# Designs tried in a protein design run: peptides against a protein of PDB entry 4HTP. Part 16

Target 1, 231 residues: chain A of PDB entry 4HTP
Amino acid sequence: SQTVASHVPFADLCSTLERIQKSKGRAEKIRHFREFLDSWRKFHDALHKNHKDVTDSFYPAMRLILPQLERERMAYGIKETMLAKLYIELLNLPRDGKDALKLLNYRTPTGTHGDAGDFAMIAYFVLKPRCLQKGSLTIQQVNDLLDSIASNNSAKRKDLIKKSLLQLITQSSALEQKWLIRMIIKDLKLGVSQQTIFSVFHNDAAELHNVTTDLEKVCRQLHDPSVGLSD

## One batch from the design tools (peptide; aimed at target 1 V8 F36 S39 K42)

Design b2_p13_3_s3 (made by RFdiffusion4, then SolubleMPNN; from b2_p13_3, 6 letters changed)
Fold by OpenDDE base, seed 1:
Structure b2_p13_3_s3 (fold): chain B 231 residues (1-231), chain A 13 residues (1-13)
Amino acid sequence: as target 1 above (231 residues)
Amino acid sequence: MKHLEELVKELEK
């Protein structure tokens, strides 16, 4: 019943993603991803040392890294405008104030940083002076909250969606929220392709995903980089 | 919260 995701801070994933995004070259981007993945695998081996038949895998992280491939969780029903309004409310931003207008008009190049069209970056700068310096969520907890959002969206329980979003926001740093937003919107802007992510994960990952379209199966079956599909 | 690398070290003990 123990999972790696229940132990790994969401902040660690976000820090890795931040490093990947800031890296200029493909090789450096790959290195950062590989380092996180290797650490995850090491933790898995240690955590499950006495349990050979576990279903635990990199899937909880992979589904956040490749959110466009999510098939288990249904649509969130969340757009940038909804998040903007939520932040304005939560942060008690003046509606006609600079920060509120930045969030609402995120597509307009009014920002000093040239982040037009990237809501997550705009949100980051608004949040940075106002949010916790350190978040408290694990990857598992983030996924649980996202599951709740999707489920409640399907059930049209808007109040419960808001509740889960508030839990995510209030327990996350500005940096974590930047990445969380990108995960929800399903655009991480890492500068590395899906193919590259799969290739780093496992040589056969892209092939297996192309056949199954099941990210969990890919992560579970190809957990060991030394064991191929034909093995 | 401890970083992943620190958690790994703890489990390896």
Scores: peptide ipSAE 0.098, ipTM 0.788, DockQ to the pose 0.587
OpenDDE base, seeds 2, 3, 4, 5: peptide ipSAE 0.094, 0.040, 0.098, 0.091; ipTM 0.788, 0.724, 0.787, 0.787; seeds 2, 4 fail the geometry check

Design b2_p13_3_s4 (made by RFdiffusion4, then SolubleMPNN; from b2_p13_3, 6 letters changed)
Fold by OpenDDE base, seed 1:
Structure b2_p13_3_s4 (fold): chain B 231 residues (1-231), chain A 13 residues (1-13)
Amino acid sequence: as target 1 above (231 residues)
Amino acid sequence: MKHLEELVKELEE
């Protein structure tokens, strides 16, 4: 019943993603991803040392890294405008104030940083002086909250959606929220392709995903980089 | 919260 995701801080994933995004070259981007993945695998091996038959895998992280491939969780029903309004409310931003207008008009190049069209970056700068410096969520907890959002969206429980979003927001740093937003919107802007992510994960990952379209199966079956599909 | 690298070290001990 133990999972790696229940131990790994969401902040660690976000820090890795931030490093990847800031890296200029493909090789450096790959290195950062590989380092996180290797650490995950090492922790997995240690955590499950006495349990050979586990279903635990990199899937909880992979589904956040490749959110466009999510098939288990249904649509969130969340757009940038909804998040903007939520932040304005939560942060008690003046509606006609600079920060509120930045969030609402995120597509307009009014920002000093040239982040037009990237809501997550705009949100980050608004949040940075107003949010906790350190988050408290694990990857598992983030996924649980996202599951709740999707489920409640399907059930048209808007109040419960808001509740889960507030939990995510209030327990996350500005940096974590930047990445969380990108995960929800399904655009991480890492500068690396899906193929690259799969290739780093496992040589056969892209092939298996192309056949199964099941990200969890890919992560589970190809957990060991030394064991191929034909093995 | 402990970082992943720290968690790995703790389990390896």
Scores: peptide ipSAE 0.332, ipTM 0.868, DockQ to the pose 0.530
OpenDDE base, seeds 2, 3, 4, 5: peptide ipSAE 0.299, 0.312, 0.321, 0.314; ipTM 0.861, 0.862, 0.866, 0.864

Design b2_p13_4 (made by RFdiffusion4)
Pose (drawn by RFdiffusion4):
Formats: sequence, C-alpha cells, structure tokens
Structure b2_p13_4 (pose): chain A 221 residues (1-106, 117-231), chain P 13 residues (1-13)
Amino acid sequence: SQTVASHVPFADLCSTLERIQKSKGRAEKIRHFREFLDSWRKFHDALHKNHKDVTDSFYPAMRLILPQLERERMAYGIKETMLAKLYIELLNLPRDGKDALKLLNYGDFAMIAYFVLKPRCLQKGSLTIQQVNDLLDSIASNNSAKRKDLIKKSLLQLITQSSALEQKWLIRMIIKDLKLGVSQQTIFSVFHNDAAELHNVTTDLEKVCRQLHDPSVGLSD
Amino acid sequence: NPHMETLIEELES
C-alpha cells in the first residue's frame, strides 16, 4: 500500500530538474539525475524491505521527468493564457502593473511565472510527489468531465502550496516540455540499459519503471 | 538526496 512518492518532497524533484537544466554539459546533467534515481532506489529497498508483491516504482517521478510520454493521464486542458489569468486573479495583480503585463504579454511561460512568484510569500513548498500526482490526476479527470471549476480549484491547490521553483517546474510538467537539455534516450539509458527498448515495444512508462526497477536485472530475465 | 537518506537511516535504526 505504501509508496516512495508519498515520502519525497516535490521540491526535491524540482531542485534536481533545476540543476539539470542549469548544467552546461551532458555528464553533469546525468549526474544530477542519477543521484536522485539512486536515492529513490535505496529508499525503495528500505521502505519495502520485507514486502511481498510490490508494484511501487520510479514511475511517479519518471512520468514527471518525461511528461511527453504521459499516457495514463488524459489531457489537462490548460493553456498558458489561462494560467496568466489565474495568477493575475490569485495574486491580486493590477492589470496596469508590471507583473500582470509580463504574464499578459507572453525563456518560456514557466520562467515568467517564476520571476513573478520568486519575490512573493511562500518560499518553501509542502507537497510530496504523490500529492502532486494525485492533483494532476484530478485536473485531467475534470478536463474529461468538462468541469473547468474543479480544474481551477485543483490547480489552485497545487499553486498556492508550492514555492516559485516548484511552480515553474509544475507548469512545465503540465505543458509537457521540460527543456532539460538531455534527451529521452539518455534518460532511459541512465535508468536502465534495456529501458529504451522496453518503451519502444510497450509505449508504457509505468511498465518500464516497474519491470526494469532493478538495474542489474535485464529484460532477458 | 539527504531527505531520503535520512529516512533510510531512521528505518534501519
């Protein structure tokens, strides 16, 4: 019943992605990712130490790291133009104000929002990766159910409980373009030698994370 | 990741 994702602050995923994006070279981008992946694996073993048929995996994090491969969630129905409106309303931004104009006159949207949010209020987030996933699930379902009000509420939960950095990265997760500077092939290859292959056949991110959880155990086994 | 490492230490203790 328990998951690694319920114990990991979304902030730690975000700080990892930030360092990845910030790194100039491939080797350094890989290093930052590998450290988070390796810690996730160590904690997985400690958490599920004496457990039987464990289905937990790196999937809750991997689906955020490779969001373009997201299949289980339907479309979010979220445009950058509406996030701008949501922030103007939420932050009580005067429309003639400098910050409101930056959002309205839209180095992607996530960065503009980052610069707007950085000097404001909350500096430390509270959400875990699991809670972020649960809320993204509500947003996708409510888009399918044509409930734009429930989408606003769920997105307000995500935004107001998160730091500027988490919000920058959450926006990019929703738009599905992280701009990390490291390819999907590279990310799969760091995770597992066989991961790129398994994903080609299955097009199934959760299956790949679960089946190839152990890096020393290949597809042949 | 210090956070996960700290949780591991607590679980092993």

Design b2_p13_4_s1 (made by RFdiffusion4, then SolubleMPNN; from b2_p13_4, 8 letters changed)
Fold by OpenDDE base, seed 5:
Structure b2_p13_4_s1 (fold): chain B 231 residues (1-231), chain A 13 residues (1-13)
Amino acid sequence: as target 1 above (231 residues)
Amino acid sequence: MEHLEELVKKLEE
């Protein structure tokens, strides 16, 4: 079946997240998220105009925005050290070179940007001069690849994990990879709380999530911002 | 965001 996530570029989500992160005030952060959400809902209404009983919702995006609330997908088993080694291999970086050492020693950066402990930011600067300017993945494709990684981690299929990671990396810009890394590590550093995200999504979202702990159910049941839990 | 808005417009036509 057709989904909104199958049409929305992953780059659009990443650009929104980047705007949120760069915004200083809560109100500005909320505005950027609301604009993305409103566009998503409008797209949903247009896509499903003749199909009222669809299960499609904001869930594919929400689970990437709030990855710490993921309950459907199992653990990735991916750490920063694994990603560092993968990038060194993929980019053919000299192992004793500056960029390789930056990736491996991301917790103690020697650089001026103060990105200590943020592997995704370190990776971004290494990737920026070496990666595509525009990615080609949709939100659905990203989720499919992440599902594959989690499934193969559970099955201890390291080769297949690497394959899916390479597919993600080679089809993503440096900016998209920064956010993808943060999604995998489950720390987006947006500067906006989970409660704020829920409140913008729907007035009853936080309450329903507190009861169900099911992010998909929250997104599906509260898809319409005008329809409450009691309706 | 601009790209998504363009996609929405295309679907509404």
Scores: peptide ipSAE 0.041, ipTM 0.749, DockQ to the pose 0.742
OpenDDE base, seeds 1, 2, 3, 4: peptide ipSAE 0.040, 0.040, 0.034, 0.016; ipTM 0.753, 0.761, 0.683, 0.468

Design b2_p13_4_s2 (made by RFdiffusion4, then SolubleMPNN; from b2_p13_4, 6 letters changed)
Fold by OpenDDE base, seed 2:
Structure b2_p13_4_s2 (fold): chain B 231 residues (1-231), chain A 13 residues (1-13)
Amino acid sequence: as target 1 above (231 residues)
Amino acid sequence: MPHLDALVEELEA
């Protein structure tokens, strides 16, 4: 079925997340999220103008924004050390070189950016001069690849996990990879709470999620901000 | 979002 997520570049989500992270104060962070959400809803209405009762919703984006609430896909089985080794291999980094050591020893302060312990930021600076300026993946394609990783992790198919990771990496900018890493590790560091995200999405979203723990149901049932749970 | 807004315009045209 045709979905909004199949048309939205992953880069658009990542740029929004970057704006939220860089914004000072709750109000500005909320504004950036609201702008993305409103654009998504507008596109949904246009895309599905002649179709009632579609299952399409904000869920494909929401599950990437709130990855700690993911319940549909199982664990990825991916750690920072695995990603570090993969990047060293893919970028052909000298193992004893500065960049390889930064990735492997990401917890140790290197004195450059103060990003000790944030693997995604360390990876970003290594990737920025070496990768594509613009990615090619949609939000749907990113979710499909993440689903593949989780499924193959469950099946202990390490080679297929690597294949999907390679596809994600090779089709993404440094900025997109920074956010992708944070989605996989389930720590976006946005500086805005889950409750704030739900409150901006819909007034009843936090309540419905608290009862159902089903993020897709929340997104589907409350896709219209003007229609409440009691309507 | 300029990109999404442009996509909406394309769908409404």
Scores: peptide ipSAE 0.094, ipTM 0.821, DockQ to the pose 0.960
OpenDDE base, seeds 1, 3, 4, 5: peptide ipSAE 0.078, 0.090, 0.016, 0.081; ipTM 0.813, 0.821, 0.536, 0.814

Design b2_p13_4_s3 (made by RFdiffusion4, then SolubleMPNN; from b2_p13_4, 5 letters changed)
Fold by OpenDDE base, seed 3:
Structure b2_p13_4_s3 (fold): chain B 231 residues (1-231), chain A 13 residues (1-13)
Amino acid sequence: as target 1 above (231 residues)
Amino acid sequence: MSHLEALVEELES
């Protein structure tokens, strides 16, 4: 069956996340998230107009927005140091060069931008002049590749992990990779709380998640904002 | 128009 996530470019999610991060006020952050969510729901209704009882929901996007709540996918086994080494290899960066050292020593304040400790931001500036301007991945494809990484990590297949990471990297813009890194490391730095994200999604979302700890159930059961848990 | 809005219009045409 077709899913909304198979039609939505990963770039659209990343652009939304970037707008949220750049927004100073809580109200503006909420507006950007709500606009994306409303558009997703409208597309869902159009896509599934003639099909009742679909299991499709906002879950594919929600699990990327709240990656710390992931329970279906196993651990990636990926850290900043692994990504740094991979980028140095892939981009053929001189090992003693400025950009390689920035990636390896990302915790040390070196730049004018105050990005110390944020590996994703450091990576973004290294990638910006070197990567595609537009990515080609859908949200579904990103999740499929992340599932592959987690599965291969559990199986200790390092070669296949690298293969999936290379597919993600080579098909993504610098901006998309910034957000992908944050999703893998499980820290988006949006400046909005988990509770706020749930409250915008559905009034009962926080309660249902507290009981079930199942993000997919939350997204499916509370897909319609007008239908509550008691209904 | 958002990308998703454009996709909705394509599905409804």
Scores: peptide ipSAE 0.045, ipTM 0.784, DockQ to the pose 0.783
OpenDDE base, seeds 1, 2, 4, 5: peptide ipSAE 0.039, 0.045, 0.013, 0.039; ipTM 0.765, 0.782, 0.496, 0.768

Design b2_p13_4_s4 (made by RFdiffusion4, then SolubleMPNN; from b2_p13_4, 7 letters changed)
Fold by OpenDDE base, seed 2:
Formats: structure tokens, C-alpha cells, sequence
Structure b2_p13_4_s4 (fold): chain B 231 residues (1-231), chain A 13 residues (1-13)
């Protein structure tokens, strides 16, 4: 079945997240999220015109925006150190070089950027001069690859985990990888609360999530902002 | 978003 996520570039989500992060005020952060969400809903209505009872929803995006609420996908088994080593290998960085050391010692302030402890930001600056300017992945493809990683982690297939990670990395811009890393590590640092995200999505979203803990159900049942839980 | 808006326009045309 056709999904909105199969048509939306992952880059579009990442650019929205970047705008949210850079925004200082809560209102501006909310505006950027709302604009993305509204566009998604409009596209959904157009894509599914004349099709009733579709299961498609904002869930593919929401699970990337709120990765700490993921319950369908199992643990990735990926830490910053693993990603650092992978990037060093993939980018052929000298092991004793400045960039390799930055990635490995990401918690230690180097004085260059106030990004100590934020591996994704450190990775971004290393990747920016070395990666594609535009990625080619859709939100659906990103989720499929993340599903593969989680599944293979559970199956202890380290080689297949690496394969999926390489596919993500090689088809993503530096900016997309910054956000992808944060999604995997489950810390987006948006500066907006989970409750705010839910409140913008739907007035009843926080309540439904509190009861069900099912992010997909929340997105599906509350797809229309004008239709409440009691309706 | 400009990209999604364009896609909507394309589908609705």
C-alpha cells in the first residue's frame, strides 16, 4: 500500500528538525513542527483520496521525532563508539588524526565547538566536507533500515547491522546523518518537550499515549486533528 | 513544507 512516508524525503524531516533546534523560542519551534505536520496531513489526504480506512498515518515520522517512545522496534545495540569506529573506517580517517580522535573522544572538550558530549554534532562537522550534499532516502526507507538494524541486533548478525548502517550513511548528507545519529541514540535535543509535540499533533494525543503507550495507535486514531477520542 | 506542498499540487492536478 502507498504511504506518505514512501514519498517524503528523509531530508525534509531533518531540515525541519534542524529548524526546530535552531529556533530559540517555543512558539517558533512549534511553528516548524506544525508546518511539517500540516503538510504531511495534506499530502495524506491527497494520496489517499477515495480510499477509506487506510492505516497510513504520521507514525513513520513520529517514531523518528520521539525515538525514546519506540516500542515496535527493538534495541539497535549501537553506541557512539561503534559509530566512531565505523566512520573512521568508512572515511579512511587516520586513527591518530584529529578527526578520528574527535569522534573517539567526543566527550572531551576540544575547545573548537561547545559540542562536547554531543557525538552527532562532532560527526556532522567531520562529515560535512566529505559527504553528499543531498541524501536519497525516504522516511520509509530510513525506517526499513532501522528495522533491519534492530532485527539483526536481536539475531546477533553484526555484519548485517554494518551493512544497513553503511546504506544509511552512504545515502545521507551530513545533516541527515547528524539527525539519524540522534534518532539512533534517542536524543534529538530539540529543546521542545514530548508533551508539546503531542499537544501540537492532537489535543488528545498525550492522553491516548499515556493509556496505550502505542505511538502508532496515537498517530492512527488521532490522524485528523478535528476528530477526538470521544468522537 | 515546500516539497510536500508541491507534491500535493501534483496529485491534485
Amino acid sequence: as target 1 above (231 residues)
Amino acid sequence: MEHLEKLVEEIEA
Scores: peptide ipSAE 0.036, ipTM 0.757, DockQ to the pose 0.944
OpenDDE base, seeds 1, 3, 4, 5: peptide ipSAE 0.034, 0.035, 0.015, 0.016; ipTM 0.742, 0.747, 0.524, 0.527

Design b2_p13_5 (made by RFdiffusion4)
Pose (drawn by RFdiffusion4):
Structure b2_p13_5 (pose): chain A 221 residues (1-106, 117-231), chain P 13 residues (1-13)
Amino acid sequence: SQTVASHVPFADLCSTLERIQKSKGRAEKIRHFREFLDSWRKFHDALHKNHKDVTDSFYPAMRLILPQLERERMAYGIKETMLAKLYIELLNLPRDGKDALKLLNYGDFAMIAYFVLKPRCLQKGSLTIQQVNDLLDSIASNNSAKRKDLIKKSLLQLITQSSALEQKWLIRMIIKDLKLGVSQQTIFSVFHNDAAELHNVTTDLEKVCRQLHDPSVGLSD
Amino acid sequence: SNSHMDELIEELE
């Protein structure tokens, strides 16, 4: 019943992605990712130490790191133009104000929002990776159910409980373009030698994370 | 390394 994702602050995923994006070289981008992946695996063993048929995996994090491969969630129905309106309303931004104009006259949208949010209020987030995933699930379902009001509420939960950095990365997760500077092939290869292959056949991100959870145990076994 | 997950592991041990 328990998951690694319920114990990991979304902020730690975000700080990792930030350092990855900020790194100039491939080797350094891989290092930052590998450290988070390796810690996730160590904690997985400690958490599920004496457990039986464990289905937990790196999937809750991997689906955010490779969001373009997201298949289980339907479309979010979220445009950058409506996030601008949501922030103007939420932050009580005067429309003639400098911050409102930056959002309206839209180095992607996530960065503009980052610069707007950084000097404001909350500096430390509270959500775990699991809670972020649960809320993204509500947003995707409510888009399918044509409930734009429930989408606004769920997105407001995500936004108001998160730091500027988490919001920058959350936006990018929803738009599905992280701009990390490291390819999907590279990310799969760091995770597991066989991961790129398994994903080609299955097109199934959760299956890949679960089946190839152990880096020393290959597809042949 | 990730100090948050390390601390959790120490607590579990």

Design b2_p13_5_s1 (made by RFdiffusion4, then SolubleMPNN; from b2_p13_5, 5 letters changed)
Fold by OpenDDE base, seed 5:
Structure b2_p13_5_s1 (fold): chain B 231 residues (1-231), chain A 13 residues (1-13)
Amino acid sequence: as target 1 above (231 residues)
Amino acid sequence: MNEHLEKLIEELE
């Protein structure tokens, strides 16, 4: 079946997240998220105009925005050290070179930008001069690849995990990879709380999530911002 | 609204 996520580029989500992160005030952060959400809902209405009983919702995006609330997908089993080694291999970086050492020792500040401890930011600067300017993945494709990684981690198929990671990396810009890494590590550092995200999505979202702990149910049941839990 | 998403909506209509 057709989904909004199959049409929305992953780059659009990443651009929104980047705007949110760069915004200083809560109100500005909320505005950027609201604009993305409103566009998503409008696209949903257009896509499903003749199909009222669809299960499609904001869930594919929400689970990437709030990855710490993921309950459907199992653990990735991916750490920063694994990603560092993968990037060194993929980019053919000298192992004793500056960029390789930055990736491996991301916790120790070596530069002026104060990005110590944020592997995704370190990776971004290494990737920026080496990667495509525009990615080609949709939100659905990203989720499919992440599902594959989690499934193969559970099955202890390391070769297949690497294959899916390489597919993600080679089809993503440096900016998209920064956010993808943060999604995998489950720390987006947006500067906006989970409660704020829920409140913008729907007035009853936080309550429903507190009861169900099911992010998909929250997104599906509260898809329409005008329809409450009691309706 | 996200300008790119707006374009996608227009293409869908």
Scores: peptide ipSAE 0.063, ipTM 0.788, DockQ to the pose 0.801
OpenDDE base, seeds 1, 2, 3, 4: peptide ipSAE 0.051, 0.054, 0.046, 0.008; ipTM 0.784, 0.791, 0.787, 0.480

Design b2_p13_5_s2 (made by RFdiffusion4, then SolubleMPNN; from b2_p13_5, 5 letters changed)
Fold by OpenDDE base, seed 2:
Structure b2_p13_5_s2 (fold): chain B 231 residues (1-231), chain A 13 residues (1-13)
Amino acid sequence: as target 1 above (231 residues)
Amino acid sequence: MNEHLEALIEELE
């Protein structure tokens, strides 16, 4: 079945997240999220114009925006150290070189950038001169790869985990990888609360999530902002 | 980008 996520580039989500992060005020952060959401809903309506009762929803994006609420996908088993080693290998960085050491010692401030402890930001600066300017992955493809990682982690298939990670990395820009890392580590640092995200999505979203703890149900049942839980 | 999504919407319409 056709999904909105199969048409939306992962880059579009990442650019939205980047705008949200860079915005200082809550109102501006909300605006950027709302604009992305509204565009998604409009696209959904256009894509599914002739199809009633589709299960497609904002869930593919929402689970990446609120990765700490993920309940469908099992643990990735990926930490910053693993990613650091992978990048060192993939980028053929000298092990004792500056960039390799930055990735491995990401918690120690080595430079003027206040990015100590934020592995994704450190990785971004290492990747920026070395990666593609534009990625090729859709939101659906990213989720499929993340599903693969989680499944293979559960199955203890380390080689297949690496394969999926390599596919993510090689088909993503530095900016996309920055956000992908944050999604995997489950810390986006958007400066917007979960409650705010839900409130912008739908007035009843926080309540429904509190009861069900099912992000997909929240996204599906409250897809239309004009239709409430009581309707 | 909102502009990119808008373009995709226009293609569907």
Scores: peptide ipSAE 0.051, ipTM 0.787, DockQ to the pose 0.731
OpenDDE base, seeds 1, 3, 4, 5: peptide ipSAE 0.043, 0.039, 0.007, 0.041; ipTM 0.776, 0.775, 0.467, 0.778; seed 5 fails the geometry check

Design b2_p13_5_s3 (made by RFdiffusion4, then SolubleMPNN; from b2_p13_5, 4 letters changed)
Fold by OpenDDE base, seed 1:
Structure b2_p13_5_s3 (fold): chain B 231 residues (1-231), chain A 13 residues (1-13)
Amino acid sequence: as target 1 above (231 residues)
Amino acid sequence: SNEHLEKLIEELE
C-alpha cells in the first residue's frame, strides 16, 4: 500500500528539524513541528481519500524524530568512530589532515565552531563542501536502509551494513547526513522534550505511549488529533 | 515551510 513516507523527501524532514533546532523559543520550535505534522496529515488525507482504514500513519517520521523510542528496529551497532572512519575512506580524506582529525577527535574542543562532542555537526562542516546539494531519498527509503542496517547488524554482516550506509551517504546532502547521523546515534538535540513532541502530535499521545510503549500504535490510533483515546 | 511537501499535496488534489 502507498504511504505518505514514500512520497515525502527526507530533505523536508531534515529542513524542519533544522528549523526547530535553530529556533530559540519553545513556541517557535513547536510551530515548525506542527507545520510539518499538519502538512503530513493533509497529505495523508489526500493520498488516502478513497481508502478508509489504512494503517499508514506518522510513524515513519515519528520514529526518526524520536529514535530513542524505537522498539521495532534493533540496534544499528554504529558509533561515531565507525562513521568517522567511513567518511575518511569515502571522502578520501588524508588521515593526518584537519578534516579527518576533526572527525576522529570530535570530542576534543578544537573546532572553530565550538561543536565539540557533536559528531553530526562536525561531520556537517566536513561534508558541506563535498556532498550533493540536494538528496534524493524519501523518508520511506531512509527507514528501509536503516532497517537493513539493523537487520544486518543482528546478522553480523558488516559488508552489507557498509553498503547501506554508503547508499544513505551518497544520496544525501550534508544537512540530511547531519540529521541522519543524529537519528542513528539517537540524539537529535532539538531543544524540545519528548513530551512536547507528543503533546503537539496528540493530547493523548504521551499517555498512550506510557501504557503501550508502542510508537507505531500511538501514531496509528491517534492519527486524528480530534479523536481521543476514549473515542 | 515544507515547500516540497506542499507541492506534492497540490499534485494529489
Scores: peptide ipSAE 0.066, ipTM 0.788, DockQ to the pose 0.709
OpenDDE base, seeds 2, 3, 4, 5: peptide ipSAE 0.065, 0.041, 0.013, 0.013; ipTM 0.794, 0.716, 0.496, 0.496

Design b2_p13_5_s4 (made by RFdiffusion4, then SolubleMPNN; from b2_p13_5, 4 letters changed)
Fold by OpenDDE base, seed 2:
Structure b2_p13_5_s4 (fold): chain B 231 residues (1-231), chain A 13 residues (1-13)
Amino acid sequence: as target 1 above (231 residues)
Amino acid sequence: SNSHLEALIKELE
């Protein structure tokens, strides 16, 4: 069956997340998230206009926005040091060069950017002059690749993990990779709480999640903002 | 904002 996530570019989610992060006030952060969500719901209605009782929902996006609430996908087994080494290899960076050292020693302030300890930001600046300007992945494809990584981690197939990571990296812009890294590490640094995200999604979302701990169920049951839990 | 998604919505309408 067709899904909204199979049509939405991953770049659109990343641009929304970037706007949220750059916004200073809570109201502006909420506005950017709401605009993305409303567009998603509108697209859902158009895509599924002739189909009732579809299982499609905001879940594919929500699980990337709130990756710490992921329960379906198992652990990736990926750390910053692994990504650093992968980028050094992929970008053919000199091991003793400035960029390689920045990636490996991302916790140490280098004085250029106040981003010490944020591997994703360090990676972004290394990647920006070297990567594609525009990615080609949909949200569905990103989730499929992340599922593959988690599955292969459980199966201890390190070579296949690397293959999926390379596919993600080579088909993504520097900005998309920054956010992808944060999704994998499960720290988006948006400056808005989980409760705020749920409250914008649906008035009953926080309550339903507290009871079920099932993010997909929350997204499916509360897909329509006008239909409550008691309805 | 979300120009690609908005364009896709218009194609489906």
Scores: peptide ipSAE 0.043, ipTM 0.782, DockQ to the pose 0.714
OpenDDE base, seeds 1, 3, 4, 5: peptide ipSAE 0.038, 0.040, 0.042, 0.014; ipTM 0.767, 0.778, 0.783, 0.501

Design b2_p13_6 (made by RFdiffusion4)
Pose (drawn by RFdiffusion4):
Structure b2_p13_6 (pose): chain A 221 residues (1-106, 117-231), chain P 13 residues (1-13)
Amino acid sequence: SQTVASHVPFADLCSTLERIQKSKGRAEKIRHFREFLDSWRKFHDALHKNHKDVTDSFYPAMRLILPQLERERMAYGIKETMLAKLYIELLNLPRDGKDALKLLNYGDFAMIAYFVLKPRCLQKGSLTIQQVNDLLDSIASNNSAKRKDLIKKSLLQLITQSSALEQKWLIRMIIKDLKLGVSQQTIFSVFHNDAAELHNVTTDLEKVCRQLHDPSVGLSD
Amino acid sequence: SNSHMETLIEELE
């Protein structure tokens, strides 16, 4: 019943992605990712130490790291133009004000929002990776159910409980373009030698994370 | 190293 994702602050995923994006070289981008992946695996073993048929995996984090491969969640129905409106309303931004104009006259949208949010209020987030996933699930379902009000509410929960950095990265997760500077093939190869292959056949990110959870155990086994 | 997960591991051990 328990998951690694329920114990990991979304902020730690975000700080990892930030350092990855910031790194100039491939080796450094891989290092930052590998450290988070390796810690996730160590904690997985400690958490599920004496457990039986464990289905937990790196999937809750991997689906955010490779969001373009997201298949379980339906479309979010979220446009950058409506995030701008949501922030103007939420932050009580005067429309003639400098911050409101930056959002309206839209180095992607996530960065603009980052610069707007950085000097404001909350500096430390509270959500775990699991809670972020649960809320993204509600947003995708409510888009399918044509419930734009429930989408606004769920997105407001995500935004108001998160730091500027987490919001920058959450926006990128929703738009599905992280701009990390490291390819999907590279990310899969760091996770597992066989991961790129398994994903080609299955097009199934959760299956790849679960089946190839152990790096020393290959597809042949 | 992710100090948060490492601390949780120490607590679990």

